# Peptides against a protein of PDB entry 8HF1, part 267

Target 1, 320 residues: chain A of PDB entry 8HF1
Amino acid sequence: NVMLYATKPTEVMVSFPHQEQVLTVTRLISAEIEKFYVSLDLMNIGVQPIRRSKSLQCLRDPSKKSFVKQLFNDFLYQMKEYGIYAASIAIISLIVEFDIKRRQAETLSVKLMHRTALTLCEKIRHLLVQKLQDMTYDDDDDNVNTEEVIMNFSTPKVQRFLMSLKVSFADKDPKDICCLVFVERRYTCKCIYGLLLNYIQSTPELRNVLTPQFMVGRNNISPDFESVLERKWQKSAIQQFRDGNANLMICSSVLEEGIDVQACNHVFILDPVKTFNMYVQSKGRARTTEAKFVLFTADKEREKTIQQIYQYRKAHNDIA

## One batch from the design tools (peptide; made by RFdiffusion4, then SolubleMPNN)

Design b2_p27_4_s3 (from b2_p27_4, 13 letters changed)
Fold by OpenDDE base, seed 2:
Structure b2_p27_4_s3 (fold): chain B 320 residues (1-320), chain A 27 residues (1-27)
Amino acid sequence: as target 1 above (320 residues)
Amino acid sequence: KEERKKKLEELEEEIQKELNTPLPEPP
């Protein structure tokens, strides 16, 4: 009987200052989205033909307006939680989504709605890119994808996360790295993936060390054609991670869906641990002898977060 | 430029210390 002593990972907490300073650009973007919501509520898109497509989403939003609002609300969340650099990547995903929905529109009114959303996304993209460029005017380099730009336009949480990756993995053998990054929201996986690609490319110490991938939970996948592409991507991404062709995987609630990921030596929890299940499942992936389980917390929430982790540790020990 | 670099290095050292400090056991 090899007692597989479940090696308890070393739990670590990285603190970050609460950023109270709201940039003028973020206020402008939020105000433009709110104006758009007023306009969207006034849009008469008519009754959409009930396509008998078993899409649970078509049943939830007969007007397709709630989906549009959801995407912009998720964008606003990402801009707030991860910063304007992450927002510049997130807005591209909205542009792609609304362009697909515009092309798939069965009515002129729905086509116009998605066109209006696209026009707003392009305006937001220009405002974000312009703000990122304002810092490059001093350095003769028009490249907004530098380590300095990424760091300065990221939230303190994202700054600490990126620096934690740099400190943990600088100049290491990529084969010695099996890293998971957990985020709360589906759209955050792709946003943080894009941010990490740019950060790794701009950071010489990481460029040949980290190869990121992302994985998104199936429960939120629309049964539409996009879901087939996302399923193909997910299958490819997990295979690359299993084969060691990728050594960092960004995940949301995917572990609840029985996705078998190998034992990892690093697990980063970028967003607050909201459930005991998330704690157990994410921590349960850090199974190597020297595994680290890293939490990020605002300084003001540090004590509360510690108490919550102690409660989860207790509850886990009572079940194990 | 030099002051920003120094501030980043100081922050990297702080993060290195945090990453090497286990979360205490509950009292």
Scores: peptide ipSAE 0.509, ipTM 0.925, DockQ to the pose 0.786
Fold by OpenDDE base, seed 4:
Parts: sequence; structure tokens; C-alpha cells
Structure b2_p27_4_s3 (fold): chain B 320 residues (1-320), chain A 27 residues (1-27)
Amino acid sequence: as target 1 above (320 residues)
Amino acid sequence: KEERKKKLEELEEEIQKELNTPLPEPP
């Protein structure tokens, strides 16, 4: 029973102000997406033949409209939870997805729908990039990927997360770092990965210290829809982290699916811990001597989060 | 610019303190 000798990680809670920073640009983007939903509902895409996926559970929306709305809703969530800078990365993932769907479209009406979604994504991307550029006072530095821009256009939660990485890992030996970052949603893994690449590159103290990777959970809904490429990439990412070629891994609830990763010295929980299972599994990865398990909480939710962690600690001790 | 730098330094100090403060054991 290897579980019995794990030194309990030091649990830490980093607080952030609950600021609903409603920027004018975020309101404009939300309004453009709402207008697009009205137009999307009016689009006659025709009844696509339900390709019977052998997995009974994916009632493929024969119109594919629900999937388009889901991607934009997921984008709006990322913009709200992680900020404008993260949104500028997230929108690129939508552009890529809609371009793939446009090329794979079997009908002109479906092709047009995905083209309209792409046009909206390009407009959103332009609005986001323009807003990031508004802070570059020096005409000569078109680089929106500075530490200052990333920090200023990130939510208070993401600011505290990035600074926690800087404080924790500045000028350390890369070999002494084994870090996990847990996020709730699969799409957030890639978004935070892109944000971290830019932040690390713009932060001299981290540039040669942190090598990030990400992993996305298997699509439990349809393992058949995971491209062979995504499965290969996921296996490669895990192997790079095991081999020490990456020292920071961003993951979602994937670890609940029995992905074995090494013992880590840092575990960051970027999103709220919603389940006992998530708490036990994520905390159970912080197994080294002096391991830290870091939670992020809004100031208003701090006490409630503390009480929830105490309940999880108690429940874990009652099972152990 | 300088005021923003100062605010980031203050935030870094706050985070350093929080990262070094263990979540207390339940009473």
C-alpha cells in the first residue's frame, strides 16, 4: 500500500478579488455572439442524415447548430473566467475547429454556417487583439505577448496563478520542478497552455525553467471521435512529462480516468474543486517531500471553500 | 507604467505570503 507513506502535501489557498470586470469589448463580443445565435436559428441547414455513431449517447444534432453554440458558449466562459488575453488564444481554437468543420461540410448550407461562424470568430479575434494593443504605448513594440499585457488582461484568478508560478519557480532548476495544473474543462487546458507559453517566454525568470505541456481527457462521450492524432499527442504529452522533458502539465479531469502521472511537488487547482473525487485524486498527486497543493478562491468564497476542504479532509481520513 | 509595476510587486509580495501560509487544520 504505497498510499500510506505519502507525506501530506502542504495545502495552500491563494485568494483573488471577485471582480466582474465587464469591459466594453466583452459586452460587444457577447452581443455579437447573441446576434449570431439569432441568425443561426434562422438558418435552414436541412436534415442531415443521422450517421449512427455506434455509441448510442451521441445524438448528433442533425443541424450541427448546438455544437456551434456550445463552442461559442465555451469561449464566453473562458473570456469570463480567464480574461481577454486567454480569450484571444481561445478564439484561435474556434477558428481552427470551424475551418475543419467548413472543409468537412457535406452540404453548402452547413459550409455556409461554418463560414459565418468563422467570420464572427475573426471579428472577435480582431476586437480582442485591438484591445490588447491599446496598452502598448511604445509604437515600436507590436508584441502583445508581454508579461505586462498578459497580466493586465487576465482575470484576478489568472493573475494570482501566473504570479504563483513566478514566485514558486523563478530561477529554479527545471529538474526540481514537477508541477500539475488542474482545470475543470478540456478546452481550458489548451487555452491555459497557450497563455503559459507566452507568459514563460515573456518572463526571463521562467523562460528556461518551465516547460509546459497539456493533456486532454478522453472523450468519454465518443472515443471514436478522438482523432488518432489527439490520442497520439496525449500519449506523447504524458510520456514527455514522465521523462522530465516537460515539468509542468496542464490537465482536466483526465486523471480521474486512470492516467498515471508521477509524484509531483506542486499541484495547482485553477478552477473550483467541485467533488471529493477531484480533491483526493489531485491532492494525491502532490506526494514529494515539501509538496504544495495550491487552491485558488475568490475572497467571497474563501470561507465556504475552506469548509468544503475540511469536509473533504474528514471524508478522506474516514476512508483511509 | 510605474504605478502598475508597483501594484504587481505588491501583489507578488502578497502571493509570496499566501504561498507560505499553510491552510490551517480543521479545529
Scores: peptide ipSAE 0.506, ipTM 0.927, DockQ to the pose 0.740
Fold by OpenDDE base, seed 3:
Structure b2_p27_4_s3 (fold): chain B 320 residues (1-320), chain A 27 residues (1-27)
Amino acid sequence: as target 1 above (320 residues)
Amino acid sequence: KEERKKKLEELEEEIQKELNTPLPEPP
């Protein structure tokens, strides 16, 4: 009876300084969003006709205003947590969403609301891009996608995440890499994916080493709300990761039981581990003999995070 | 420019040490 001792992954914690990025541009953007919320609250979009399909109604704010506020709140979160470079990518997703909603608007008032939101997003995009260009001292290179710009305009957390990838994977064989990156929010997956594409392309040691993909977990909300396009993208991304055509996957949820993702040698947790289930399921993907499970923590929260991980380790050993 | 490069290299060395330091088992 060879007891296959399941080799527990090596748990690692990377610390970062708690720096509030006090950029004038972030204050301006926040103030413009707050002014927009005041204007949005004053908008009369009329009584939306209650289409009586009972099951679908409970999830849609009848005002459609809460969804607009949610997207801007998610953007503000990404700008704060990941920096203004990540925000320049995140704002494009809002532009696309508000343009779709503007075109699909059933009333002129709803169309105008989404148009006003879109105009604000274009203003925010211009402010972000202009701030990224302030570091391009050479008048001829409008390329804001350099390693220097990405690093300078990323939060200390994102800087240490990118450097951890560089240190871990520089000049390695792509076949020896199976990496998962966990984030809390769905929109963060696409934002971090776009950031990683630009970072990998700007970093010679990673260009032919890392091929990223992203997957948004299936909404616990009925499969009826997922677009056919999103489901096709998820299936393609998973297949590319299984086939080894992608070796880094960004996920907003633990891959459901039955998405047999290959045993990963690296699992990065970019956002705080908030639940025991998230800890066990994400750690349970690091299954190779030399697997690393990497956490990121602010220096001020380091001790509290260590104690929380010890509690999760104890609880996991008591169930196993 | 050189001071920024040096600070980046120092931070890469720190991260390399952290990535190679396992979280201790609880006492």
Scores: peptide ipSAE 0.506, ipTM 0.927, DockQ to the pose 0.744
Fold by OpenDDE base, seed 1:
Structure b2_p27_4_s3 (fold): chain B 320 residues (1-320), chain A 27 residues (1-27)
Amino acid sequence: as target 1 above (320 residues)
Amino acid sequence: KEERKKKLEELEEEIQKELNTPLPEPP
């Protein structure tokens, strides 16, 4: 029995400065969301009729107010963690979701609530896009999707992630690339996917090299949010990645047990590794001889991150 | 523009170094 010693991936850590970029636009957006929460709490929506086919989540919030707050809180998190450019993509997903919910509203009060949320999202989108345009030196080129704009309006973490992709994959054969990117939250997968599409298109060295896809784990998805389209997209994305038609996959930390993803040569962990299971599952996908497992950490959290990785390595060796 | 380009090039070099530096083994 040749124990094929699964070559342990090379673990790498990329550090980034902890910059609390307090932009005026970010403060304004946060204040507008807070004002909206006050107005939302005053809205009389009534008790929604429990239709028998509603998932357990629809049972948790009869008013649907908590769900609206969750989406805006998730947006605020994305704006903080990934920057204004990522936020400009994330807000579009909120607009789409609230438009669906507005159309599905069974009552005028719920329809009005989702309409008010949409109006706020449109205002936020305008503020974000205007701020992105303020750095386009050419007033005539409405193209906010340049490498320069993406980099300038991304957090130091995202800047280093994008540069790490450029440095790792510039002018490589796309067939030699099998890359996973792990993020903590579901909504981040789509946001980072949209950001990567624009970045790759704006970066000549990557334009014909990287073909990204995204996958969202099912276990944390309310069945009410799993559109038939999202399920079809996930199946297609996985298949494209297996067939080599996509070479970069963005995954949430909730990989369904049993999504057999091929052995990859690169695994990027964009968000902090919070669990031993996440560490083992993500690292266990980096199985090629020259595989890299790349972590991103704030400088202030570097030592804590190192100690946590050592604990996970020890625990993994004690089980293996 | 040029100063921003230079800062990006310096950052790319730093990242290249970090990507080529294995995480230290526990003591």
Scores: peptide ipSAE 0.510, ipTM 0.927, DockQ to the pose 0.738

Design b2_p27_4_s4 (from b2_p27_4, 14 letters changed)
Fold by OpenDDE base, seed 3:
Structure b2_p27_4_s4 (fold): chain B 320 residues (1-320), chain A 27 residues (1-27)
Amino acid sequence: as target 1 above (320 residues)
Amino acid sequence: KKEREEKLKELEKEIEEQLATPLPEPP
């Protein structure tokens, strides 16, 4: 009886310098959002009619203003954590959401609030795109989606993530690749997906090698909050990954225990591992003989992160 | 341009070395 010792994945830690990208454009965008919050607090949106339909006790955030602030706070986080290029993709998702909310507005005051938010998003989009174009002034190509533009306007973390993909997968057979990328936030999945599509298209060594998809974890809080479109997208993305039509999957949650995802050979953790469960569940997807589990850390947090991983390894060995 | 390409190649080499180096087991 050869006990097939399940070979533990090789854990790797990629370090990046802590550079706060203090660009004038990021300061300007932050200041415009802060001014908007002051104006938003002064807006009278009236008493929202509590439609007490018993079944859809959707905790409709009692303040439609808090949801608007949450989306802009998530955008500011993405701009800080992933850079200006990622922010140019993230702002489009806010534009789409505020346009939907504007159309679905039950009152004129709520419609005007979402219209004001949308106008700010269009201003932010213009500022971001203009800054990305500053690198193209020397080349007759107005294309902001080049490898050079993506790399220069990404944070050191994202630069090392993209380079790690290039080094790991350049000129490989697509069939030999099964890659998971874990992120903390739901909106980051779509942002990093859009960034990867453009990066892969601009990198000849990856163009016919990597086919990305993204999946937003189910909101355990209510299946009623997931649009029919989001559920269809999730099912299609998972099926494409199972069928090998996609070989890289971006996830904001550990794929629920019922999503039999094939044994992956690469697992990238783009955001900090905050919990033991996240560590065990994400690492548990790297099951091939040569599987790599790759963590990204700021140089300043390297030693603290190493000690945390050692604690998680110990705790995992004590339960096994 | 050339200096940026050289820095990118240096970063690529650094990442290759880091990806080849496993996180050591605790002593």
Scores: peptide ipSAE 0.527, ipTM 0.931, DockQ to the pose 0.780
Fold by OpenDDE base, seed 2:
Structure b2_p27_4_s4 (fold): chain B 320 residues (1-320), chain A 27 residues (1-27)
Amino acid sequence: as target 1 above (320 residues)
Amino acid sequence: KKEREEKLKELEKEIEEQLATPLPEPP
């Protein structure tokens, strides 16, 4: 019995400056969303039929309004945490969702609510795209999807993440790469996926090296609310990653749900590690020889993050 | 443009150094 001592991955900490990109555009967008919430609270959408799903322990307000507010709150979070370039991608997902909900609306009042949300999303999209274009005015190229634009309009955290991918994988053989990227929120998976597609396409050293995919964890929201399309897409994404047709997987909390992904040589934790379980499960995917487990931290939070990782290491060694 | 490219190269070097530096064991 060769006890294959699973080589513990090399843990790495990448630091980034705490710079709030205080752009006038982000303040304008936030103010427009807050103004919309006031208007939304005044909207009479009538009594919604309570679909009693048995498993709703979470008192999510079954109001279609709470869902609208959740999507905009998740957008505001993504804009703050990842920057205005990521926000320009994230807003498209809101547009698609509100257009679907507008078309599926059973009442005129609900249809109007989703139309108003959609109109706001289009306004936000225009403000974001205009701001991205302001950097391209010196070059006759209207292309906002350059490495320079992506980097300049990303938060310091995302800049360090993208650069870490470039440094780690530039001109490597795609077959030698098995990379996981963990994010906290489900909507962030799709946003970072779209950002990575554009970044990889704009970065010659990565174009034929990285093939990203994403996977959204099943919320504790009843599997009855997951579209058949989302379940099919998740299965396809996992299969592509297993078959090596994708070599970078962006995921949120998926491992907690028993979704088995292969052993990886790189694990990036883009968002803060909030739980011991997240630490153990994500680190436990970095199982190859010389595997790297990369954490990102703000400089001001570096010491606190290091101490938290040491506590998790200790607790893990006490169980092993 | 040139100043931005220099800053990106400096950042790349900083990231290379950080990625090459293991998180130390607790004291």
Scores: peptide ipSAE 0.525, ipTM 0.930, DockQ to the pose 0.780
Fold by OpenDDE base, seed 1:
Structure b2_p27_4_s4 (fold): chain B 320 residues (1-320), chain A 27 residues (1-27)
Amino acid sequence: as target 1 above (320 residues)
Amino acid sequence: KKEREEKLKELEKEIEEQLATPLPEPP
């Protein structure tokens, strides 16, 4: 029995400077969201009728106000963690969600609540797009989707992630690439996917090299968010990645439950590794002989991150 | 424009070096 010692992937740590985005636009957006929360708390939307088919989440928030706040909090997190450019993509997902919820509203009060949220999202979108355009005024091309704009309006973490993709995959054969990108949050998958599409399209060395997809885990506590379309899309995305029609897959940590993805040669962990299971499962996908497992860390958190990885390595070796 | 391109090239080089450097083994 030749124990094929599964070649351990090469673990790499890319560091980035901790920069707090002190942009006037980010402060303005945060203040507008806070003002909206005050207004939202004053809204009388009544008790919603509990339909028997409502998810456990609809039972937990009969007002649906907590859900509205959750989406804006997730947006604020994405704006902070990924930057203004990523935020301009993330806000579109909120617009779509609130428009759906507005149309599905059973009462006028709830319809008005989602309309107010939607109006705020449109205002935020305009503020973000205007800020992205402020850099294009020197070039007659109103295209906010250039490599320069994406890089300038991304956080240092995202800049290093994008550059790591460029360095790793420039002018390679698409067939030789099997890449996973792990993110913590569901909504980050779609946001980073949209960012990557624009970045790849703006980067000549990647245009015909990387074909991204994303996957949202099934175990979001809210079955109300799993549209039949999302489930079909997830199945299609997984199949495209298995068939090699997509060579980069963005995954949330919720992939812990049983999506068999093929062995990959690159695994990027864009967000901090918070659990041993996430470490083992994500690292366990990097199974090729030359596989890389790439972590991103702020310089200030580098030592703490290294120590955490050593603890996870030890714990993994004690179980294996 | 030129200063931004230089900063991007410097960042690219930094990333190449970091991607080529394995995370050290625990002591």
Scores: peptide ipSAE 0.528, ipTM 0.931, DockQ to the pose 0.772
Fold by OpenDDE base, seed 5:
Structure b2_p27_4_s4 (fold): chain B 320 residues (1-320), chain A 27 residues (1-27)
Amino acid sequence: as target 1 above (320 residues)
Amino acid sequence: KKEREEKLKELEKEIEEQLATPLPEPP
C-alpha cells in the first residue's frame, strides 16, 4: 500500500502578538458603519416584490438590508483580522458590489439605499488611503503599495505570514514552489490575493518567484448563484495552478471534496483550524518529501492551539 | 526609517527560527 509512506509534512507553528489595533481610523470607520446601520433601519424601502428569481438570498431578506449589513460586517472582520491595508483592498469589492446593485435597483428607494451604502464605502476608502499616506515621509512618493506600508498597516498575523513567504521563497526557482494558503472566509481569498500581488511587486526577492492565484470555494447554497464570471475565474485559476503558471493558490477552507489540487510542498493556514476535516484535508495536500505545514497562532492561544493539533493528530492516527 | 528596517530584520530572524523549529511530537 504505497499510500502509507505519505511523508508526514513538517508541522510548524508561527506565533504573533495579540495586538488590539487601537487605531483612531479603525474606531472612526466602525462608528460610521454603526451610524449607517441606524440610518439603514429607519429607511423605508417598501415591500419589495418577491422576485421570482430563484435566489434564495433575495428570498431571506425582502428588504435587502441584511445583505448590505452582511457586506459591511464582512469588511469589519477583514479590517480587524488582516489590518487597514487589507481593508483598503476589501472596500473596493464593496464599492463594486453596491454600484452593481444600485444600477440593478428596480425602485427609487432601493437605488437610494445602495447609493447611501456606496457613499459610505467611498468615505471609508478615503479614510483608509489617507491613513496609508501618513507614513509616506517623502511627499513625492504617493505610492501606498510599498513593502513598508503593507507591513506597517497589516495585523501581526499578516506580517508574520508575509515574512514567512519571504523567508521561505526568496530567490527560489518558481518551478520548485507549490504553495497553498488556506483562509476561513471566501471574501478573504480575494482580499489576501490583492495584498499578495502588491507585496510581491514591492518585494524584489519575490517579484519573479511567486505568482499567486485565488480560488473561492463553490457556494454550497446553489452553484446557480456563482456568476458565470466567478466560475470562469475558478476554472482559469485552477488551470493556471495545474499548468505551473501560478505557484501559490489561496483557498477558502471549503475545499469541497473533488477539487484536485496538486501535491504541494508548502501549506499555510492563515486562519485558525476549526475542524478535524479542515486539518486532515489541508495537511493532506502537503505531500512532498520536504513539505511544510505552517500554522499561525496568537501567543495567548498558542498552547490551546498546540493541544488541539495533538488531538487532531491522535484522531487521525486512530482512523489510519 | 532605520529603526523600522531593524525591526523588520529582527522579525525576519524570528520567523526564520520559528520556521526551522518543528512543532514537537506530543509526549
Scores: peptide ipSAE 0.529, ipTM 0.932, DockQ to the pose 0.755

